# Designs tried in a protein design run: peptides against a protein of PDB entry 4JHK. Part 181

Target 1, 212 residues: chain A of PDB entry 4JHK
Amino acid sequence: EDYKIQSFDLETQKLLKTALKDPGSVDLEKVSSVIVDQSLKDQVFSREAGRICYTIVQAEAKQTNGSVFRRNLLNRLQQEFKAREETRKRSTQEWVCLVSFICNIFDYLKVNNMPMVALVHPVYDCLFRLAQSDALKNEEEVDCLVLQLHRIGDQLEKMNVQLMDELFNLLRDGFLLQEDLSSMGRLLLLEILEFRAGGWKLSDTAQKYYYS

## One batch from the design tools (peptide; made by RFdiffusion4, then SolubleMPNN)

Design b2_p29_4_s4 (from b2_p29_4, 12 letters changed)
Fold by OpenDDE base, seed 4:
Structure b2_p29_4_s4 (fold): chain B 212 residues (1-212), chain A 29 residues (1-29)
Amino acid sequence: as target 1 above (212 residues)
Amino acid sequence: SMMEEEKKKSLEAEKALGLEDHEGLKIAE
């Protein structure tokens, strides 16, 4: 299995590779910190980060029945989540990276092949924040919102359909009523509305508007 | 429902892993 970690320096790459194969031989707190830090800077990496995290968690569990990595990871995630509004205020880029990271952790860090129940509300909280009017006017935030819903929307809905309904009510209202949406933002909202309406599949109409 | 049972199972598994609720997120002990 190949992991996309070329964005790190060679020393860090070695650290990560070792963590993936022999987690007991490295400082897993440092590993978690490195992964989170990079995920908060690079949204592209956040997807891979989820996969990496899952692998390390599994490797540590198998090797020592330990959970040092997961503990440190979740503790850091908790800290970042708590500070999410400040992060958003400081940097939209960091904010969307944070959301992406949380969503990817939700997607990959499964327990018994099920999403962590603990992450359901935090993920929704992030998505609801992205669905507020002040966020919907920012194309970067809309892009993040729609991307996450494409990736994990079906899973989230299964976990809590009521919250998903509420979320999409906001998205519908944003699409229909909010005047300061960008053209792309509006298209993205339309697409995701149709995506869910089609059972989390892309409709012909949505495809036409989004890709034409 | 089957889904509710799966959620329950998942939650139990999380507890077994030493996770507890903290401000909306479960953290490891």
Scores: peptide ipSAE 0.279, ipTM 0.815, DockQ to the pose 0.494
Fold by OpenDDE base, seed 1:
Structure b2_p29_4_s4 (fold): chain B 212 residues (1-212), chain A 29 residues (1-29)
Amino acid sequence: as target 1 above (212 residues)
Amino acid sequence: SMMEEEKKKSLEAEKALGLEDHEGLKIAE
């Protein structure tokens, strides 16, 4: 399989490729750290990171029946999640990358082909933060919010419909009542409201936009 | 329901993997 890791130097690329095929031969703590670090800086990679992580988890399980990588990954993710408000304060870009990464881990790091139950509330916490008035006025945060809901909204709703209803109440209020939304932000909120109302289904064109 | 059964199965699998449902992402301690 091909993975989008060209943003790393050649040595790190080799490390990641080795982790994907022979995880027992590399420092999996280092690998997890590198993946998280890059995911916080590169939104494109943050999307790919979920797939990479899942592959490494599977490879380690098959090779040694171990879970060293997943443990280290989730421990690091826990640390970043705890510091999410400070991250947002420091850099909106890093904040939306963090949200994207958490959502991608939710999407890809399945257990028995199901989302991790333990990640449901953390994901919602991130999305609720993006749905606050101070975040909705930032186009980058709105982009992130809408993108994640397009990608994993249907899965999240299946896990907890009550939280999804509450979230969309905030989005509806933002769309209707908040005065300092950008034109694009308002359009995006309207689109996502309609998207859920339509059963989380996209046209082929929209599918390519949000899932490519 | 089928979904509830799958959630239960998933939760049990997570427990077997040492993943616990804690506040936030406190799941891999």
Scores: peptide ipSAE 0.296, ipTM 0.817, DockQ to the pose 0.440
Fold by OpenDDE base, seed 2:
Structure b2_p29_4_s4 (fold): chain B 212 residues (1-212), chain A 29 residues (1-29)
Amino acid sequence: as target 1 above (212 residues)
Amino acid sequence: SMMEEEKKKSLEAEKALGLEDHEGLKIAE
């Protein structure tokens, strides 16, 4: 498998490649920090980051039966999650990257082929924050919200349908009642409402848009 | 349900992996 890590310098690329194959030979705390740092800056990378993280976790488990990487990764994720409101206030871009990263970790970093239960509420908390009126007026936040729901909405609903119902009540209310939505924001909300109503199924065109 | 049992097993696996130490992720804010 090829991983999209060309955005890193050559030394870091080497570090990541080594971590993927021989995790015991590198500083896995450093590896985790590099991945998180880049994921907070690049939303596109955050998707790849999930896949990379899963591979490193599996490689370390196989090599040493260890979990140093995952521990460090989740510790950093915990720190970033706790500081999410500060991040949002500082930078909308970093905030949506954080949400994207958490959602992608949820999507890829499976335990026994199941999403980590520990990540369910954090993911919902992020999505609920994006569903608040002050966030719905920001097209970048709406785009992030809708994108994540397209990617992991079905999985999240399986984990907690009650929270999903509550979330979509907010989205419905936003669509119907909020006056300061952008035209695109309103369209995105309508689309995601219809997407869930349709059983979380995408058209081929939508598939390309959200997953390419 | 089967799904609930799978979730339970997953949670137990997470505990076995020491993921319970990440309490901040488990608390809704």
Scores: peptide ipSAE 0.292, ipTM 0.812, DockQ to the pose 0.544
Fold by OpenDDE base, seed 5:
Structure b2_p29_4_s4 (fold): chain B 212 residues (1-212), chain A 29 residues (1-29)
Amino acid sequence: as target 1 above (212 residues)
Amino acid sequence: SMMEEEKKKSLEAEKALGLEDHEGLKIAE
């Protein structure tokens, strides 16, 4: 199976490939750190990172029944989540990458084929932050918000429909009432409102755009 | 409900994997 890790140097690529096949032979703390670091810089990789993390978790479980990688990954994720406001102040790009990464981990790192329950509120917290007026005026944050809702909105709603209703109330208010939205931001909000109203269903063309 | 039962099973599975809640996230021991 091929993974999109071309953004790493050759040594790191080798490390990741080894972790995917033989996790017991590498420093899984280092692997987790590398994945998180890159995910905070590259939103495209952030999507792939979820799949990579899931594969490593499964590989380690099969090989040693261990959970060293997941432990290190979640510890780092906890640290980044706690510092999310500082990250946002420092760099919008890093902030949206962090949100993307957390959402992708939610999407891929499942336990017994179910989303990790502990990630539900953190994901909502991130999305609610993106739905605030100061964030909605930033097209980059709106892009992130809408993208994540396209990818995991249906799953997230199943976990907590009340929070989803509250979130979309904010999005509706932003669409209708906020004056300093970009034209694209307003279009994106309208699209996601319609997307949920349509039962989180995409056309084939839209499916390809958001999930490929 | 079926969903609530699945959530419960998922949470139990997380606990069985040595995960605990820490400030809203799961961390493994």
Scores: peptide ipSAE 0.234, ipTM 0.801, DockQ to the pose 0.485

Design b2_p29_5_s1 (from b2_p29_5, 18 letters changed)
Fold by OpenDDE base, seed 2:
Structure b2_p29_5_s1 (fold): chain B 212 residues (1-212), chain A 29 residues (1-29)
Amino acid sequence: as target 1 above (212 residues)
Amino acid sequence: DAEEAFLSETEEILERIRQGLEENRARLA
């Protein structure tokens, strides 16, 4: 498998590669910390971090029947989640990276091939935050929101349709009633509304309309 | 054609959205 870890220095890349192959030979707490730190700064990595994490989890389970990496990863994730408002105030970019990372973990880090139930509410909380009026006026946050819903919206809905309905009520209200949306933001909201209405799918025509 | 179909679908979705908003307002009143 090809892992997008080019943003790390060579030593860290080696560490990650070793963790993927022989997790028992490295400090998995350090590995988890490095992954989280980089995910908060690099959105390209953040979107792929879940796949890497899942691979490490599987490798550790196979090698030692352990779960040290997952435990440390989730502990750090919880800390970052709890501090999400402070992160948002400090840096919109770090905030959207955090959301992307959490959503990516939800997408890839499955237990018995099922999404982690414990991540459902945290993911929704992040998306609800992005759906607030003060966030919807920021195109970067709208882009993040729409991107995550494209990636995991169908899975999240299966976990809790009521929360998804509430979320999309906010998006609908934002689209229809909020005056300070950017043109692109408004377009993205419309697109995602259509996306869900279409069963979490986009037609080729719609794809060209919104993204070409 | 595909473009016309897309526009029609969009209008239908917008109408459903509008109706939903009205229903929500009524529910919260």
Scores: peptide ipSAE 0.005, ipTM 0.287, DockQ to the pose 0.025
Fold by OpenDDE base, seed 4:
Formats: C-alpha cells, structure tokens, sequence
Structure b2_p29_5_s1 (fold): chain B 212 residues (1-212), chain A 29 residues (1-29)
C-alpha cells in the first residue's frame, strides 16, 4: 500500500516506512511527533495521516502487542488540542489542519472497529468552536467544518446524538441569523443542514441544487 | 422523506443564495 509521504525529507520518509513495516525498530514517539507536526502544516497530509496512524497502530499490535505509538500519538494530540485557541489565533490554517487531523484520527483510529470514545468530546469541541459566530464568518473555517461533518458526521452522531443536535442548532442559527456570512459560507451551511436531515446523504435533487 | 421535506422548506432560501453567488461571479468576470 502506498502512503503519501513525499512531503517529508528522505530520512523521515525512511523512518515512516520503517514504522509502517517494523514499528518495533524505530522510536515511535518520534514517529508520532513527526506525523503530528506535518499534519499541522498540511491539511492534505492530515487526511492521510489518519490512515498512516491506524496502520502503525495495527502493525505494532501485531508485532509486539504494544500500544506505544497510539499512546504517544494521543498524548501529543491532547497537547495540541489543549492549545487549540492559541493555535487558532496564530494561524487559521494550522487550526483547520488540527481539526482535520483530529477528525481523521477519529475516523481511522478505531478499536475493535469502534471509534475511540475518548475522542468524541474533543472532536465535538473542535466542531463547536468552528460553529461559533467568529468562526462562521471565516470561509476557511466553514469549509473545514462542513468537510468534517461530511466525513464523520454520521459516526459522530451515533456516539452522541444530543451534542450533534446542539451543534446543528448553532449551524441553523448561523445560517438563518448571522449577517456576516459569505454567500458561499451560507450555502455550505444550508447544504450540511440538508445533508444531515437526509440521513447524512444527499439525494440526486439535492446534489443538483448545490453542485451542478 | 426527511431530505425532500427539508429541501422544499428551504428552496426559496437556496434560490436566493444561488442567485447571490451568480451575481458575485458576474462581478468578478
């Protein structure tokens, strides 16, 4: 299987490849840090990072029945999550990368084919932050919010429907009441509202309305 | 169908949004 790691230097690529095949032979704390660091810089990679992380977790479990990588990954993720407001203030790009990464970890890093319960609230907290008025006026944040809900909304709702209801109440209010949304932002909010209302899918009619 | 019901309720709003987007595109053309 091919992983998109071309953004790293050759030495780091080798490290990651080794981690994927023989995790016991590398410093898994370093590997986790490298993955998180790059995920904060590149949103495209942050998507791939979830898959990479899952593969390393599975490889380590099979090889040594260990969980060193997962532990280090989650610890680093927790640190970044705690500092999310500072990150957002410093760089919107890094902030949306962080959210994307956390959501992708939620999507891919499953235990017994189930999402990690510990990630549910952190994911919701990120999405709720994106749903605040000061974030909804930023199209980059709206893009991120809507993208994540498209990817993991159905899974997340199954974990906590009450929080999802609360989140979408904010999105509805933003769509209806907030005056400084961009036209595209407003369209995206409406689309995601209808996406959930349709059971986290769009009909052919809805698809035509928004994308043709 | 919940989606169809929602679409019907928001059709007017959606149309206004799309019209606004088209107007913006026209200005930038």
Amino acid sequence: as target 1 above (212 residues)
Amino acid sequence: DAEEAFLSETEEILERIRQGLEENRARLA
Scores: peptide ipSAE 0.006, ipTM 0.282, DockQ to the pose 0.020
Fold by OpenDDE base, seed 5:
Structure b2_p29_5_s1 (fold): chain B 212 residues (1-212), chain A 29 residues (1-29)
Amino acid sequence: as target 1 above (212 residues)
Amino acid sequence: DAEEAFLSETEEILERIRQGLEENRARLA
């Protein structure tokens, strides 16, 4: 398969390629660190990173029945998650990249085709943070929120409907009551509200209106 | 008509949203 790793230098690309095929021959802690670091810088890569991580996890499991990479990855994610407020204060871009990455890990890093239960609350915590009034006024954060809900909202709801209801209560309040939303932000909130209300899908008419 | 269909769908959803908001306010009162 082709993995989008052209943003790395050649040495790092080689490291990642080796990890994908022969994870036992590389420092998997270093690999996990590199992936997380780049995911915090590049939102496009943060999406791809989920797929890469999934592949490495499977490769290691097949090769040695090990889970060193996953353990290191999750440990690093935990560290970044704990520091998420500091990250947000420092850089909105890094913050939304972090959220995107965590959501993508949730989406791709499954056990027996089931999502990792341990990631459910961290993902919701991130989304709840994006749903606060100080975040909703920032279009970049709204973009991230809506994007993740489009990608994994249905899965998250299956894991915890009550949290999803609470989250969308905040989004509804933001849409209807918050005055300092951007025009696009308000439109995106409306769209995602409709998206869930429609069973996590859009009608052809709505799709055309919002995205065509 | 696509526009009419969209407006109808949107109005229905907005009404549900409004109702939910009122229910939330009632719970917090």
Scores: peptide ipSAE 0.000, ipTM 0.290, DockQ to the pose 0.025
Fold by OpenDDE base, seed 1:
Structure b2_p29_5_s1 (fold): chain B 212 residues (1-212), chain A 29 residues (1-29)
Amino acid sequence: as target 1 above (212 residues)
Amino acid sequence: DAEEAFLSETEEILERIRQGLEENRARLA
């Protein structure tokens, strides 16, 4: 399988490959740290890292019936989440990478084919932060917000519809009332509002309007 | 334990956001 690890140096690639196949032979704390660090720097990787993490979790479960990797991963995620405002102020790119990574972990790191309950509120918190006025004026943050909602919105709503309603109230208000949105940002907000209203899918008509 | 702490902290933040949202709604109503 291709896990898109080309951005790492050869030594790290070997480490990751070993973790994927024989997790007991590597330092899983180090592996988790490497994955998180890269996810904060590489947007493409951050959106795909969940699949890698899930595979490592499964491999460890099969090999030792352990959960060392998952524990270390979640501990690191918690640390980054706690520092999210500082991260946002330091680098918008790192911030949106963090959000993307957390959402990706939510999407892939399932337990018994169900989303990890502990990640529901953290994900919502990130999305709510992106839905604030100071974030909506930044197209990069709007892009991130809309992308995540396209990817996991339906799953997230199933976990807590009340929070989703509140989130979309913010998005509606942003679309209607906020003056300093970019044209593209406003378009994206309108699109995502329609996307949810349509059952988390776009009609052919809407597809033509927004993306043709 | 880490998962629980993670959830707990986030829930607290979300509650504050919700409160602020309601206040804003009231102001705009």
Scores: peptide ipSAE 0.026, ipTM 0.418, DockQ to the pose 0.509

Design b2_p29_5_s2 (from b2_p29_5, 15 letters changed)
Fold by OpenDDE base, seed 5:
Structure b2_p29_5_s2 (fold): chain B 212 residues (1-212), chain A 29 residues (1-29)
Amino acid sequence: as target 1 above (212 residues)
Amino acid sequence: DAEESFLSETEEILERIRQRLQEQREELS
């Protein structure tokens, strides 16, 4: 399997590769920390980190019946989540990386083939934050929001339809009423509104509208 | 795998939207 870990130094890459194959031979706490740290800095990696994490979790479970990695990962994730507003103020990029990472973990880190219930509200909280007016005016945040909803919106809705309805009410209002949206942002909001309305799929009409 | 394909597709969708908007902006300028 190919994992996008080129952003790490060679030593860390080796560490991660070993963790993927032989988790019992490495410091899994360190591995989790490294992954989280990089996920906050590298948007591409943050989008892929979930898969890496899942693999390590599965490998550790199989090898040692342990859960050291997952425990440390989730603990660190919770810490970063709690500090999300400060992160956003410091760096929009780091903030969207954090959101991407959390969403990716939700997407990939399944328990008994089901999403982790504990991550549902944190994910929604992040998406709701992105759906606020001060965030919607930032195209980078809108990009993140729409991307995550494309990726995990269907799954999230299955976990809590009410929250999804509330979220999309905000998105609708943003699309219709907010004046300082970029043209791209507005288009993305429209697209995602239609995407959900179509059962988390793009209709032929929408396809023509956005891509032709 | 299917998941990777989906992720790639999503990125492509957003990119196509961006491209379309860019083209429209260029036409109007």
Scores: peptide ipSAE 0.017, ipTM 0.460, DockQ to the pose 0.026; fails the geometry check
Fold by OpenDDE base, seed 1:
Structure b2_p29_5_s2 (fold): chain B 212 residues (1-212), chain A 29 residues (1-29)
Amino acid sequence: as target 1 above (212 residues)
Amino acid sequence: DAEESFLSETEEILERIRQRLQEQREELS
């Protein structure tokens, strides 16, 4: 299985591969740190890092019934989440990478085939931040918001429909009322509004509107 | 796998929207 770790140096790739197969033989704190660091720098990796993390978690559980990696991962994630506003101020790219990473962890790192309840509010907090007026005017943030909602919106709604309603009220208002949205941003908001309205699927009407 | 396929499809959807927008801009120019 390809975990798309080509962005790392050869030594780090070996470390990650070993963690995937024999997690007990490596420093799992170091592994978690490396994954988080790279996820904050590389959007492609950040969007797929959850798969790697899930595999390591499963491997450790099977090998030793341990959870050292998961604990370290979540601790680091918590630190980055708490500093999210400062990250956003420093770099929009790092901010959207962080959001993507958190959403990806939510998507992949299941417990008993269920999302981790502890991640629900952090994910919503990130999405609500992206839905604020100062973020909606930035196409990169809108792209991130819409992509995450496409990927995990249905799951998030099942966890808390009230928060999802509130979030989409902001998106609707942004689409209809905010004047400094780009044309692309406005189209993306419209698309995601219709996507949810169609049960998190593309409707025939939307298909015609956007792609005919 | 299914997840990777879904993510790819999502990105394709967004790209198609961007392309449609670009086409509209070109038609207006």
Scores: peptide ipSAE 0.016, ipTM 0.458, DockQ to the pose 0.026; fails the geometry check
Fold by OpenDDE base, seed 3:
Structure b2_p29_5_s2 (fold): chain B 212 residues (1-212), chain A 29 residues (1-29)
Amino acid sequence: as target 1 above (212 residues)
Amino acid sequence: DAEESFLSETEEILERIRQRLQEQREELS
């Protein structure tokens, strides 16, 4: 299996590779910290981090029936989530990487083939933050919001349809009423509104409009 | 790798939307 870890130095790459195969031989707290740190800085890695984490979790479970990595990962995620407003203020890029990472963890780390219930509200909280007026005017945040909803929107809706309705009410209002949206932002909101309305897929009519 | 394919497709959709919007802007100019 191929993992996108080229952005790390050779020593860290070795650490990650060892964690993937023999998690009991490395400091799993350090591994989790390295993964989270890089996920905040590298959008490409952030997108794949969920898969890497899943593999480490599975490897540790098989080797020692332990959950040290998952515990440390979730603890660090909780810390970053609590500090999300400060992160957003400091760096929009790190903020959208954090959201992407949390969404990927939600997507990949499942319990009994079901999403972690504990991550549902944190994910929604991130998406609701992206749906606020001050975020919708930023194309980078709109891109992140739309990307996550394409990836995990249907799963999230199954977990809580009421929250999804509330989220999309904000998106509709943003599309219709917010004056300082860019043309791109407005078009992206329209696309995601139609995406959900079509059962989390694009209709033929919408596809022709956006792809012609 | 269904995940990679899906993410790539989504990013492609966003890029196509950007291109379409740019074309519309040019038509109005």
Scores: peptide ipSAE 0.016, ipTM 0.453, DockQ to the pose 0.026
Fold by OpenDDE base, seed 2:
Structure b2_p29_5_s2 (fold): chain B 212 residues (1-212), chain A 29 residues (1-29)
Amino acid sequence: as target 1 above (212 residues)
Amino acid sequence: DAEESFLSETEEILERIRQRLQEQREELS
């Protein structure tokens, strides 16, 4: 397996590579911190981060039957989640990176091949925040919302369909009633509404309409 | 008018969405 970690310095790359293969030989708290920090700065990396985290968790479990990395990762994630409103006020970019990261952790960091139940509500809380009127007017936030729903919406719905219904009620209302949506934002909302309505699949006709 | 055309088309799509959502809810009930 090859991991895209070129954005890190050589020393950190070595640290990450070692963590992936021999987690017991490195400071896993430091590793988790590095991954979270980079994920908050680079939304593209967040998806890779999920895969990396899963691999490290599995490697540590096999090597020492430990869970030091996962514990540190989740603790840091919880800290960032609690401060999400402050992060949003400080930087929209960091906020959407945080949402992207938590969603990707949900997507990749499976326990017994199942999503971590503890992450369900935090993920929904993030998505609900993105679905508020003050966020829907920001195209970057709408893009993040729609992207995550494309990636993990079906999984989230399986975990809690009631919350998903409530979320999409907000999206519908935003699409219909909110006047300060950008043209692209409105288009994205319509697309995701149709995406869910189609069983989290996009028809060929819809694909052409929205993305051709 | 492009905007008017978009709105009209959007309404049609929205109606289909509503119907699909209703069908899904009925299936889950």
Scores: peptide ipSAE 0.006, ipTM 0.381, DockQ to the pose 0.020

